# Peptides against a protein of PDB entry 6UG1, part 67

Target 1, 304 residues: chain A of PDB entry 6UG1
Amino acid sequence: SNEERKRRKYFHMLYLVCLMVHGFIRNEWINSKRLSRKLSNLVPEKVFELLHPQKDEELPLRSTRKLLDGLKKCMELWQKHWKITKKYDNVGLYMRTWKEIEMSANNKRKFKTLKRSDFLRAVSKGHGDPDISVQGFVAMLRACNVNARLIMSCQPPDFTNMKIDTSLNGNNAYKDMVKYPIFWCEVWDKFSKKWITVDPVNLKTIEQVRLHSKLAPKGVACCERNMLRYVIAYDRKYGCRDVTRRYAQWMNSKVRKRRITKDDFGEKWFRKVITALHHRKRTKIDDYEDQYFFQRDESEGIPD
Target 2, 301 residues: chain A of PDB entry 6UG1 as posed
Amino acid sequence: SNEERKRRKYFHMLYLVCLMVHGFIRNEWINSKRLSRKLSNLVPEKVFELLHPQKDEELPLRSTRKLLDGLKKCMELWQKHWKITKKYDNEGLYMRTWKEIEMSANNKRKFKTLKRSDFLRAVSKGHGDPDISVQGFVAMLRACNVNARLIMSCQPPDFTNMKIDTSLNAYKDMVKYPIFWCEVWDKFSKKWITVDPVNLKTIEQVRLHSKLAPKGVACCERNMLRYVIAYDRKYGCRDVTRRYAQWMNSKVRKRRITKDDFGEKWFRKVITALHHRKRTKIDDYEDQYFFRRDESEGIPD

## One batch from the design tools (peptide; aimed at target 1 M13 V17)

Design b2_p26_4_s3 (made by RFdiffusion4, then SolubleMPNN; from b2_p26_4, 16 letters changed)
Fold by OpenDDE base, seed 3:
Structure b2_p26_4_s3 (fold): chain B 304 residues (1-304), chain A 26 residues (1-26)
Amino acid sequence: as target 1 above (304 residues)
Amino acid sequence: SSFLEELEKKLKELLKEFEEYLKKSK
């Protein structure tokens, strides 16, 4: 019905706001000075020097290579620190079906929200789910004075899916779900003036995204619980930015149709949400990023 | 924190604007 379509849009918007606020709170928690002091001790001086290379005036690419080498060594150090990767409780922050949402509304299960103290202890001990591990990795890089962002792929229910009963097939569903991450890291490369993508936990990869990312879900089964629609970046200065354009190959032709921003009302509303979560002044880094997004929009074209 | 209270206020305003939009679209 038309009413059910409106209800699904409303619930999608409410759920998206809750996810974006969750990302903001986790980004605040990883700025903990107590955690920062503990995590800085995991990084040897030689690795710290690689994270902060001098500018090579002849070949800036040499400085980028040192930074990439430092980030690779940080991923290896993080794997040694992380002792226990817990499975997600149910589907974690992956996308729920409409049926799962209805069934969960009937079940008054009090989800125990992880307290800040428990999160900081989990990161410090190296015990937790993959999301906690990624968030802790961002905290370690920030402890080393690296300009690292927490990235969150927000998975609200698909308001474009009007099917009532989408039962997902059970057993293989977890492996397909966790094939691609929900949280990752970006690091600012001051030499190339680009964000470097780092997945320290899932794919264990470092990428300089040009046209496509390895972190973008591919295949029907993987896209059932992980649809790339809202990739939100949280920086160390409480900046909040939509970076979906980096990871979406087909933003205009495919991704936009599944976002609330497909219409003018949804675009204005979503801009207000981003503005409410963005607590810093604009910088030259934002200018370089917006220029990159503009070039990506021109290169994709407007779908005929 | 004063910031979380202000954020909560802004989120309530955004939800109200959307509820009003849904009423007008009936």
Scores: peptide ipSAE 0.191, ipTM 0.790, DockQ to the pose 0.811
OpenDDE base, seeds 1, 2, 4, 5: peptide ipSAE 0.077, 0.041, 0.032, 0.187; ipTM 0.708, 0.587, 0.597, 0.792; seeds 1, 4 fail the geometry check

Design b2_p26_4_s4 (made by RFdiffusion4, then SolubleMPNN; from b2_p26_4, 13 letters changed)
Fold by OpenDDE base, seed 3:
Structure b2_p26_4_s4 (fold): chain B 304 residues (1-304), chain A 26 residues (1-26)
Amino acid sequence: as target 1 above (304 residues)
Amino acid sequence: KERLEKLKKYLEELLKEFKEYLEKEK
């Protein structure tokens, strides 16, 4: 019905705002001075120096290579620190079906929200789910004065799915769900003027995204609970930016149709939400990023 | 604390604006 379409759009937006606020809160928690002091001790001086290379005036690419090597070593150090990766309770922050949402509304399951103290303890001990691990990795890089962003792929329920029963069948549903991350890291490369993508936990990869990311979900089963639609970046200065364009190959043709921003009202509304979560002034880094997004939009073209 | 409550209130207003838009959408 038209009413059910309206209900699903509204619930999608409410859920999206809750997810984006969750990302904002986690980004504040990883800025903890107490956590920073503890995590900086995990990084040896030699690795710190690689994270902060001098500008090679002859070949700026040499400086980028040192930074990449430093980030690789930080991933290895993080793996040694992290002792226990817990499975997600249920589906974590992966996408729920409409049926699961309706069933959960009836079940007053007290979502045990992780307290800030429990989060800081979990990161400090190296024990928790993959999302806590990624968030802790971003905290470690920030403790080393690296300009690292927390990236969140927000997974609100699909308002474009109008099926009544959206139950997912399959024994491997968890394995397919966790194949691609929901949280990852980006690091600013001041030499190339680009963001470097880092997945320290799931795929354990570092990439300089040009057209395609390894973190973009592929295959029907993996996309059931992880649809690339809202990739939000949270920086150390409480900036909030939509970076979906980096990871979406087909932003205009495919991804936009699955976003609330498909219409002008939804675009204006979503911009207000981003603005509300963006607590810093614009910088030259934002100018370079917006130029990159513009070039990516021109290169994709207008969908036929 | 206060900034988070102001943010929450603003987000609730944005959700209300959008609900009203959806109600008018034919």
Scores: peptide ipSAE 0.215, ipTM 0.794, DockQ to the pose 0.924
OpenDDE base, seeds 1, 2, 4, 5: peptide ipSAE 0.120, 0.027, 0.146, 0.025; ipTM 0.745, 0.590, 0.766, 0.601

Design b2_p26_5 (made by RFdiffusion4)
Pose (drawn by RFdiffusion4):
Structure b2_p26_5 (pose): chain A 301 residues (1-169, 173-304), chain P 26 residues (1-26)
Amino acid sequence: as target 2 above (301 residues)
Amino acid sequence: EEEKEELEEELEEILEEAKEHLENED
């Protein structure tokens, strides 16, 4: 019914707002001073110097390389620090079905509250699922004074799914791509470097294509790329989906609430509500990348 | 804490506006 259609659109907006805010608060917890000081001693002087390379006037590229080596070394040592990698209970933060949600609302059960202290204890011990692991990795980079963003792929239920049944054909297929990952600024190449230290264990300087965007019909059942939100050290919140969307204006726009005008205005209200800093020059360099990327997409196939 | 309360009030107002807009749709 058209009524259920409207409810799905609203609940989608609601769930999306909650997800984005959780990203905002979790990023706050990541900045915890007490935790940052402990995680900093995990980084040797050699690697620390690689994470803060000297300006190389003749060839800025060498500085970028040193940072990449540093990022690689950090990924490696984080693989060692993280001793216990849990499985997501049930579905984690991956996209759920309308049926699954309706049923979760029905069954109330008992839910162990988490809170901030428990999160900190878990990151310091090295116990957690991949989300906690990557978030802790970002906290470590920040304790070393690198401009690290936390990236979250918000996976609200699909408001474009009109079906009354909503049934699907696997765990391994869900976890193929991450919900959380990291970006680090390169002041030499003036670009954001994408880092996934937990799932794909890769570092990529995304230009026109990214390894992180999910592929194949089976894998996209639980992970439909729509809202890639980046949170930074100074409490910025930016929609970074353009970096990770091969067909943004075609494939992805149909799945976002921003396809109509009311939707874009509303979404902008939330982003602004979550962006608690003023514009820097880096924001301009990023907007330039997005503009070029937006104009190079062209006609679809 | 005050900043979080202001943020909650603003988000509630945005969602109320979204609910009223969807109810008025044909």

Design b2_p26_5_s1 (made by RFdiffusion4, then SolubleMPNN; from b2_p26_5, 14 letters changed)
Fold by OpenDDE base, seed 3:
Structure b2_p26_5_s1 (fold): chain B 304 residues (1-304), chain A 26 residues (1-26)
Amino acid sequence: as target 1 above (304 residues)
Amino acid sequence: SKKLEELKKKLEELLEEFKKYLESLE
């Protein structure tokens, strides 16, 4: 019905706001000075020096290579620190079906929200789910004065799916779900004027995204619970930015059609949400990033 | 934190604006 379409759009928007606020709160928690002092001790001086290379005036690429080597060593140090990776409770922050939402509304299960103290203890001990592990890795890089962002791929229910949801088939569904991450890291490269993508936990990869990312879900089964639609970046200064354009190969032709920003009302609303979460002034880093997004939009073209 | 309360208030305002928009489509 038309009413069910309206209800699904509203619920998608409400759910998206709740996810974006969750990312903001986790980004505040990883700025803990107590956690920072503990995590800085995991990084040897030689690795700290690689994270802060001098500018090579002859070949800036040499400085970028040192930073990449420092980030690789930080991933190795993080794997040694992280002792226990817990499975997600149910689907974690992956996408739910509409049927699962309706069934959950009938079940008054009090979800026990993780407290800030429990989160800080989990990161400090190296015990938690993959999302806590990624968030802790961002905290470690920030403790080393690296300009690291927390990235969140927000997974609200698909308001464009008007089908009656069949139950997703059980055991293989978890492996397909966790094949791609929901949280990752970006690091600012001051030499190349680009963000470096770092997945320290799932794919254990570092990439300089040009046209496509390895973190973008591919295949029907993986896209059932992980649709790349809203990739939100949270920086150390409480900046909030939509960085979906970096990770979406087909932003204009495919991704936009599945976003609330497909219409003018949804675009204006979503800009208000980003503005409400953005607590810093604009910087030259934002100018370089917007220029990169512009070049990516021109290179994709407008879909015919 | 004061910032979190200001954020909650802004989100409540955005949800109420959107509720009114949905009601206008009925």
Scores: peptide ipSAE 0.086, ipTM 0.717, DockQ to the pose 0.765
OpenDDE base, seeds 1, 2, 4, 5: peptide ipSAE 0.027, 0.027, 0.026, 0.075; ipTM 0.625, 0.619, 0.627, 0.719

Design b2_p26_5_s2 (made by RFdiffusion4, then SolubleMPNN; from b2_p26_5, 12 letters changed)
Fold by OpenDDE base, seed 3:
Structure b2_p26_5_s2 (fold): chain B 304 residues (1-304), chain A 26 residues (1-26)
Amino acid sequence: as target 1 above (304 residues)
Amino acid sequence: SERLKRLQEELEELLEEFKEYLEKLE
């Protein structure tokens, strides 16, 4: 019905705001001074120096290579720190079906919200789910004075899916779900004027995204619970930015149609939500990023 | 924090604005 379409659109927006606020709160928690002091001790001086290379005036690419090597070594150090990767409870922050939402409303399962103290303890011990692990990795880089962002791929229910039954019958549903991350890291390269993408936990990869990311879900089974629609960046200064354009190959033709921003009202509303979460002044880094997004929009073209 | 409370209030207002918009599309 038209009513069910409106209900699903509203619930998608409510769920999206809750996810974006969750990302904001986790980003505040990883700025903990107590956690920072503990995590800085995991990084040897030689690795710290690689994270902070001098500007090579002859070949700026040499400085970027040192930073990339430093980030690789930080991923290795993080894997040594992380002792226990817990499975997600149910589907974690991956996309739920409409049927699962309706069934969960009937089941008064007290979602035991992880407290800040429990999160900080989990990161410090190296015990937790993959999301806590990624968030802790971002905290370690920030403890080393690296300009690292927490990235969250927000997975609200698909309001474009009007099927009554949306049950997922896959035997390998969990393996396919966790094949691609929901949380990752970006690091600012001051030499190339670009963000470097880092997945320290899932794919264990570092990339400089041009047109395609390895973190973008591929294949039907993987996309059932992980649909690239809202990739939100949270920086150390409480900036919030939509960075979906970086990871979306087909932003205009495919991704936009599955976002609330497909219409002018949804675009204005989503801009207000981003503005509410964005607690810093604009910087030259934002100018370079917006220029990159503009060039990506021009290169994709207008969908026919 | 007080900042998170203000943010929550602002986001709740934005959700209500959208609910009213959805109701007017009927």
Scores: peptide ipSAE 0.058, ipTM 0.692, DockQ to the pose 0.871
OpenDDE base, seeds 1, 2, 4, 5: peptide ipSAE 0.028, 0.050, 0.026, 0.032; ipTM 0.608, 0.689, 0.573, 0.683; seed 4 fails the geometry check

Design b2_p26_5_s3 (made by RFdiffusion4, then SolubleMPNN; from b2_p26_5, 14 letters changed)
Fold by OpenDDE base, seed 3:
Structure b2_p26_5_s3 (fold): chain B 304 residues (1-304), chain A 26 residues (1-26)
Amino acid sequence: as target 1 above (304 residues)
Amino acid sequence: SELREKLEKELQELLKEFEEYLKKEK
């Protein structure tokens, strides 16, 4: 019905705001001075020096290579720190079906919201789910004065799915769900003027995304609970930016149709949400990023 | 605290604006 379409659109937007606020709160917790002091001790001086290479005036690419090597070593150090990777409770922050939402409304399951103290303890001990692990990795890089931002792929229910029964039946449903991350890291490369993508936990990869990312979900089963639509970046200065364009090959032709921003009202509304979460002044880094997004939009073209 | 309260208020206003839009969307 038209009414059910409106209901699903509303619930999608409410859920999206809740997810984006969750990302903001986790980003604030990552900035804990107490956590920073503990995590800086995990990074030896030699690795710190690689994270902060001098500018090579002859070949700036050499400086980028040092940074990439430093980030690789940080991933290895993080794997040694992380003792226990817990499974998600149910589906974690992956996409729920409409049926699961309706059933959960009836079940007063007290979602035990993780408190700040419990999060800081989990990161410090190296015990938690993959999301906590990624968030802790971003905290470690920030403790080393790296311009690292937390990336969140927000998974609100699919308001474009008008099926009544959206039950996901499959023996490998959890394995397919967790194949791609919901949280990852980006690091600013001041030499190349680009963001470096880092997945320290799931795929354990470092990428300089040009057209395609390995972090973009592929295959029907993986896309059921992880649809790339809203990739939000939270920086150390409480900036908030939509970086979906980096990870979406087909932003204009495919991804836009699955976003609230498909219409002018939804675009204006979503810009207000981003603005409400963005608490810093614009920088030259934002200019370079916007220029990159513009070039990616021109290269994709307008879908006919 | 103050930043969170401001953020929560702004987000509530944004949700209300959207509820009003959905009522008008035929």
Scores: peptide ipSAE 0.262, ipTM 0.831, DockQ to the pose 0.900
OpenDDE base, seeds 1, 2, 4, 5: peptide ipSAE 0.221, 0.236, 0.222, 0.037; ipTM 0.810, 0.816, 0.807, 0.594

Design b2_p26_5_s4 (made by RFdiffusion4, then SolubleMPNN; from b2_p26_5, 11 letters changed)
Fold by OpenDDE base, seed 3:
Structure b2_p26_5_s4 (fold): chain B 304 residues (1-304), chain A 26 residues (1-26)
Amino acid sequence: as target 1 above (304 residues)
Amino acid sequence: SEFLEKLKKELEELLEEFKEYLEKEK
């Protein structure tokens, strides 16, 4: 019905705001000075120096290579620190079906909201789910004075799915769900003027995304609970930016149709939400990023 | 924090604005 379509759009937006606020809160928690002091001790001086290379005036690419090597070593150090990777309770922050939402409303399952103290303890001990692990990795890089931002792929229910029964039946449902991450890291490369993508936990990869990312879900089974639609970046200065364009090959032709921003009202509303979560002044880094997004939009073209 | 409560209120107002839009959408 038209009413059910409206209800699903509204619930999608409410859920999206809750997810984006969750990302904001986690980004604040990883800025903890107590956590920073503890995590900086995991990074030896030689690795710290690689994270902060001098500018090579002859070949700036040499400086980028040192930074990439430093980030690789940080991923290795992080894996040694992380003792226990817990499975997600149910589906974690992956996409729920409409049926699962309706069934969960009836079951007063007290989602035990993780407290700040419990989060900081989990990161410090190296015990937690993959999301906590990624968030802790971003905290470690920030403790080393790296301009690292937390990336969140927000997974609100699919308001474009008008099926009544959206049950997902599959023996490998969890394995397919966790094949691609929901949280990852980006690091600013001051030499190339680009963001470097880092997945320290899931795919254990470092990328300089041009057209395609390995972090973009591929295959029907993996896309059931992980649909790339809202990739939000949270920086150390409480900036909030939509970076979906980096990871979406087909932003204009495919991704936009599954976003609330498909119409002018939804675009204006979503911009207000981003603005509400963005608590820093604009920088030259934002100018370089916006220029990159513009070039990506021009290169994709307007779908006929 | 007072900031998070203010942010929550602002986001709730934005959600209500959109709810009203959806009610008017034919």
Scores: peptide ipSAE 0.220, ipTM 0.805, DockQ to the pose 0.896
OpenDDE base, seeds 1, 2, 4, 5: peptide ipSAE 0.202, 0.033, 0.035, 0.028; ipTM 0.798, 0.612, 0.620, 0.625; seed 5 fails the geometry check

Design b2_p26_6 (made by RFdiffusion4)
Pose (drawn by RFdiffusion4):
Structure b2_p26_6 (pose): chain A 301 residues (1-169, 173-304), chain P 26 residues (1-26)
Amino acid sequence: as target 2 above (301 residues)
Amino acid sequence: EEELEKEAEELVEELEEFLEEHEEEE
């Protein structure tokens, strides 16, 4: 019914707002001073110097390379620090079906509250699912004074799914691509470096294609790329989906609430509500990348 | 459609209030 269609659109907006705000608060917890000081001693002087390379005037590229080596070394040592990697209970934060949600609302059960202290304890011990692990990795980079963003792929239920049944054909297929990952600024190449230290264990300087965007019909059932939100150290919130969307104006726009004008205005209201800092020059360099990327997409196939 | 627009606006207002309360708790 057209009524159920409207409810799905609203609940989608609601769930999306909640997800984005959770990203905002989790990023706040990541900045915890007490935790940052402990995680900093995990980084040797050698690697620390690699994370803050000297300006190389003759060839800025060498500085970028040193940072990449540093990022690689950090990924490695984080693989060692993280002793216990849990499985997501049930579906984690991956996209759910309307049926699944309706049924979760029905069954109230008992839910163990988490709060901030428990999160900190878990990151220091090294116990948690991949989301906690990558978030902790970002906290470590920040304790070393590197401009690290937390990236979250918000996966609200699909408001474009009109079906009354909504059934699907696997766990391994869900976890193929991450919901959370990291970006780090390169002041030499003036670009954001994508880092996934937990799932794909890769570092990529995304130009026109990214390894992190999910592929294949089966994998996209639980992970439909729509809203890639970046949170930074100074409490910025930016929609970074353009970096990770091969066909942004075609394939992805149909799945976002921003396809109509009311949707874009509303989405902007939330981003602004979550962006608690003023514009820096880095924001301009990023907008320039996005503009070029937006113009290079061209006609679809 | 109008009811949906109103509910969406109320949702943004509730979010702003929540964020303000969170800042006050700091």

Design b2_p26_6_s1 (made by RFdiffusion4, then SolubleMPNN; from b2_p26_6, 12 letters changed)
Fold by OpenDDE base, seed 2:
Structure b2_p26_6_s1 (fold): chain B 304 residues (1-304), chain A 26 residues (1-26)
Amino acid sequence: as target 1 above (304 residues)
Amino acid sequence: DEELKKKAEELLEKLKKELEEYKKEL
């Protein structure tokens, strides 16, 4: 019905806000001074120097290469620190079906909310799910004075899916679900004026995204629980930005149709949510990022 | 859709309040 379509849009919006607030809270927790002091000790001086290269005036690319090598070594150090990667309880923060939501509303299962103290202990010990691991990696880079962002791919239920029963086949679903991350890292390259994408846990990759990312879900099975729609960046100064354009090859033709921002009302609403979560002044880094997004929109064109 | 608009504005007000409460706990 039209009413059910409205209900699903509303529930999508509510769920999206809750996910974005969760990302904001986790971004605060990783700014813990006590955690920072512990995680800085994982990074030897030689790796710290690679993270903070001098500007090569002749070839700025040499400075970027040092930073990339430093980030690679940090990813290796992080893997040595991380002792136990736990499986997600159920689907974690991956996308739920409408049926799973309805069934969970009937089942008053108390979600065990992870406390801040338990999170900090988990990161310090190197014991937790992949999301905690990525969040801890961002904390380690921030402890080394790197301008690292926490990235969250928000997975609200698909309000465009009006099917009543999408029984996802359970067992093969977990491997396909976790094939692509929900959380990752971005690092500001002050030399190239670009964000570097880092997945320290799932794909164990570092990339400079141009047109496509390795982190963008591909294939029907992987997209069932991980649809690239809302990629939100949380910085060390409590900035909040929509960075979906970086990871979406087909933002206008494919991704926009599955966002609440497909209409003017949804765009205005989503902008208000971003603004409410954005707790810093604009910087020249935001200008370079917006210029990059503009160029990507022009290069994609208007879908025919 | 005015009802969806109103409900979405109420969510934004709740979010603002929750973020203010969370800032007082920090």
Scores: peptide ipSAE 0.096, ipTM 0.757, DockQ to the pose 0.811
OpenDDE base, seeds 1, 3, 4, 5: peptide ipSAE 0.080, 0.058, 0.070, 0.086; ipTM 0.747, 0.732, 0.742, 0.751

Design b2_p26_6_s2 (made by RFdiffusion4, then SolubleMPNN; from b2_p26_6, 14 letters changed)
Fold by OpenDDE base, seed 1:
Structure b2_p26_6_s2 (fold): chain B 304 residues (1-304), chain A 26 residues (1-26)
Amino acid sequence: as target 1 above (304 residues)
Amino acid sequence: DKELKEKAEKLLEELEKKLEEYYKSL
């Protein structure tokens, strides 16, 4: 019905806000001074120097290469620190079906919300789910004075899916679900004026995204619980930005159709949500990023 | 849709309030 379509849109909006607030809270927790002091000790001086290379005036690319090598070594150090990767409880923050939502509404299962103290302990011990691990990695880079963002791919239920029963085939569902991350890192390269993408946990990759990312889910089974729609960046200064354009190859033709921002009302609403979560002034970094997004929009073209 | 607009605006106000309360609790 039209009413069910409206209900699903509203519930999608509510769920999206809850996810974006979760990302915001986790981004604050990783700014903990106590955690920072502990995690800085994981990074030896030689790796710290690679994270902070001098500007090579002759070849700025040499400075970027040092930063990339520093980030690779940080990813290796983080893997040594991280002792226990827990499985997600159920689907974690991956996308639920409408049926799962309806069934869960009847079960007032108190989501055991991880407390700040428990999160800080988990990161400090190297014990937790992949999301906690990525968040801890961002905290370690921030402890080394790196301009690292926490990235969250928000997975609200698909309001464009009007099917009554989306029975997901059970057996490989978890492996397909976790094939791509929902949390990762971005690091500002001050030399190239670009964000470097870092997945320290899942794909264990560092990339400079041009047209497509390795982190973008591919294949029907992987996209059932992980659709690239709302990639939100949380910086160390409490900035909040939509960075979906970086990771979406087909923003205009495919991704936009699955977002609340497909219409003017949804765009205005989502912009208000971003503004409410954005607690810093605009910087030259935002200007370079917006220029990159503009170029990416022009290069995709308008879908016919 | 007017009803969806009103519900979305109320959700933003509730978000802003919860964020403000959260910041005061830190």
Scores: peptide ipSAE 0.028, ipTM 0.590, DockQ to the pose 0.812
OpenDDE base, seeds 2, 3, 4, 5: peptide ipSAE 0.028, 0.027, 0.028, 0.028; ipTM 0.586, 0.579, 0.588, 0.585

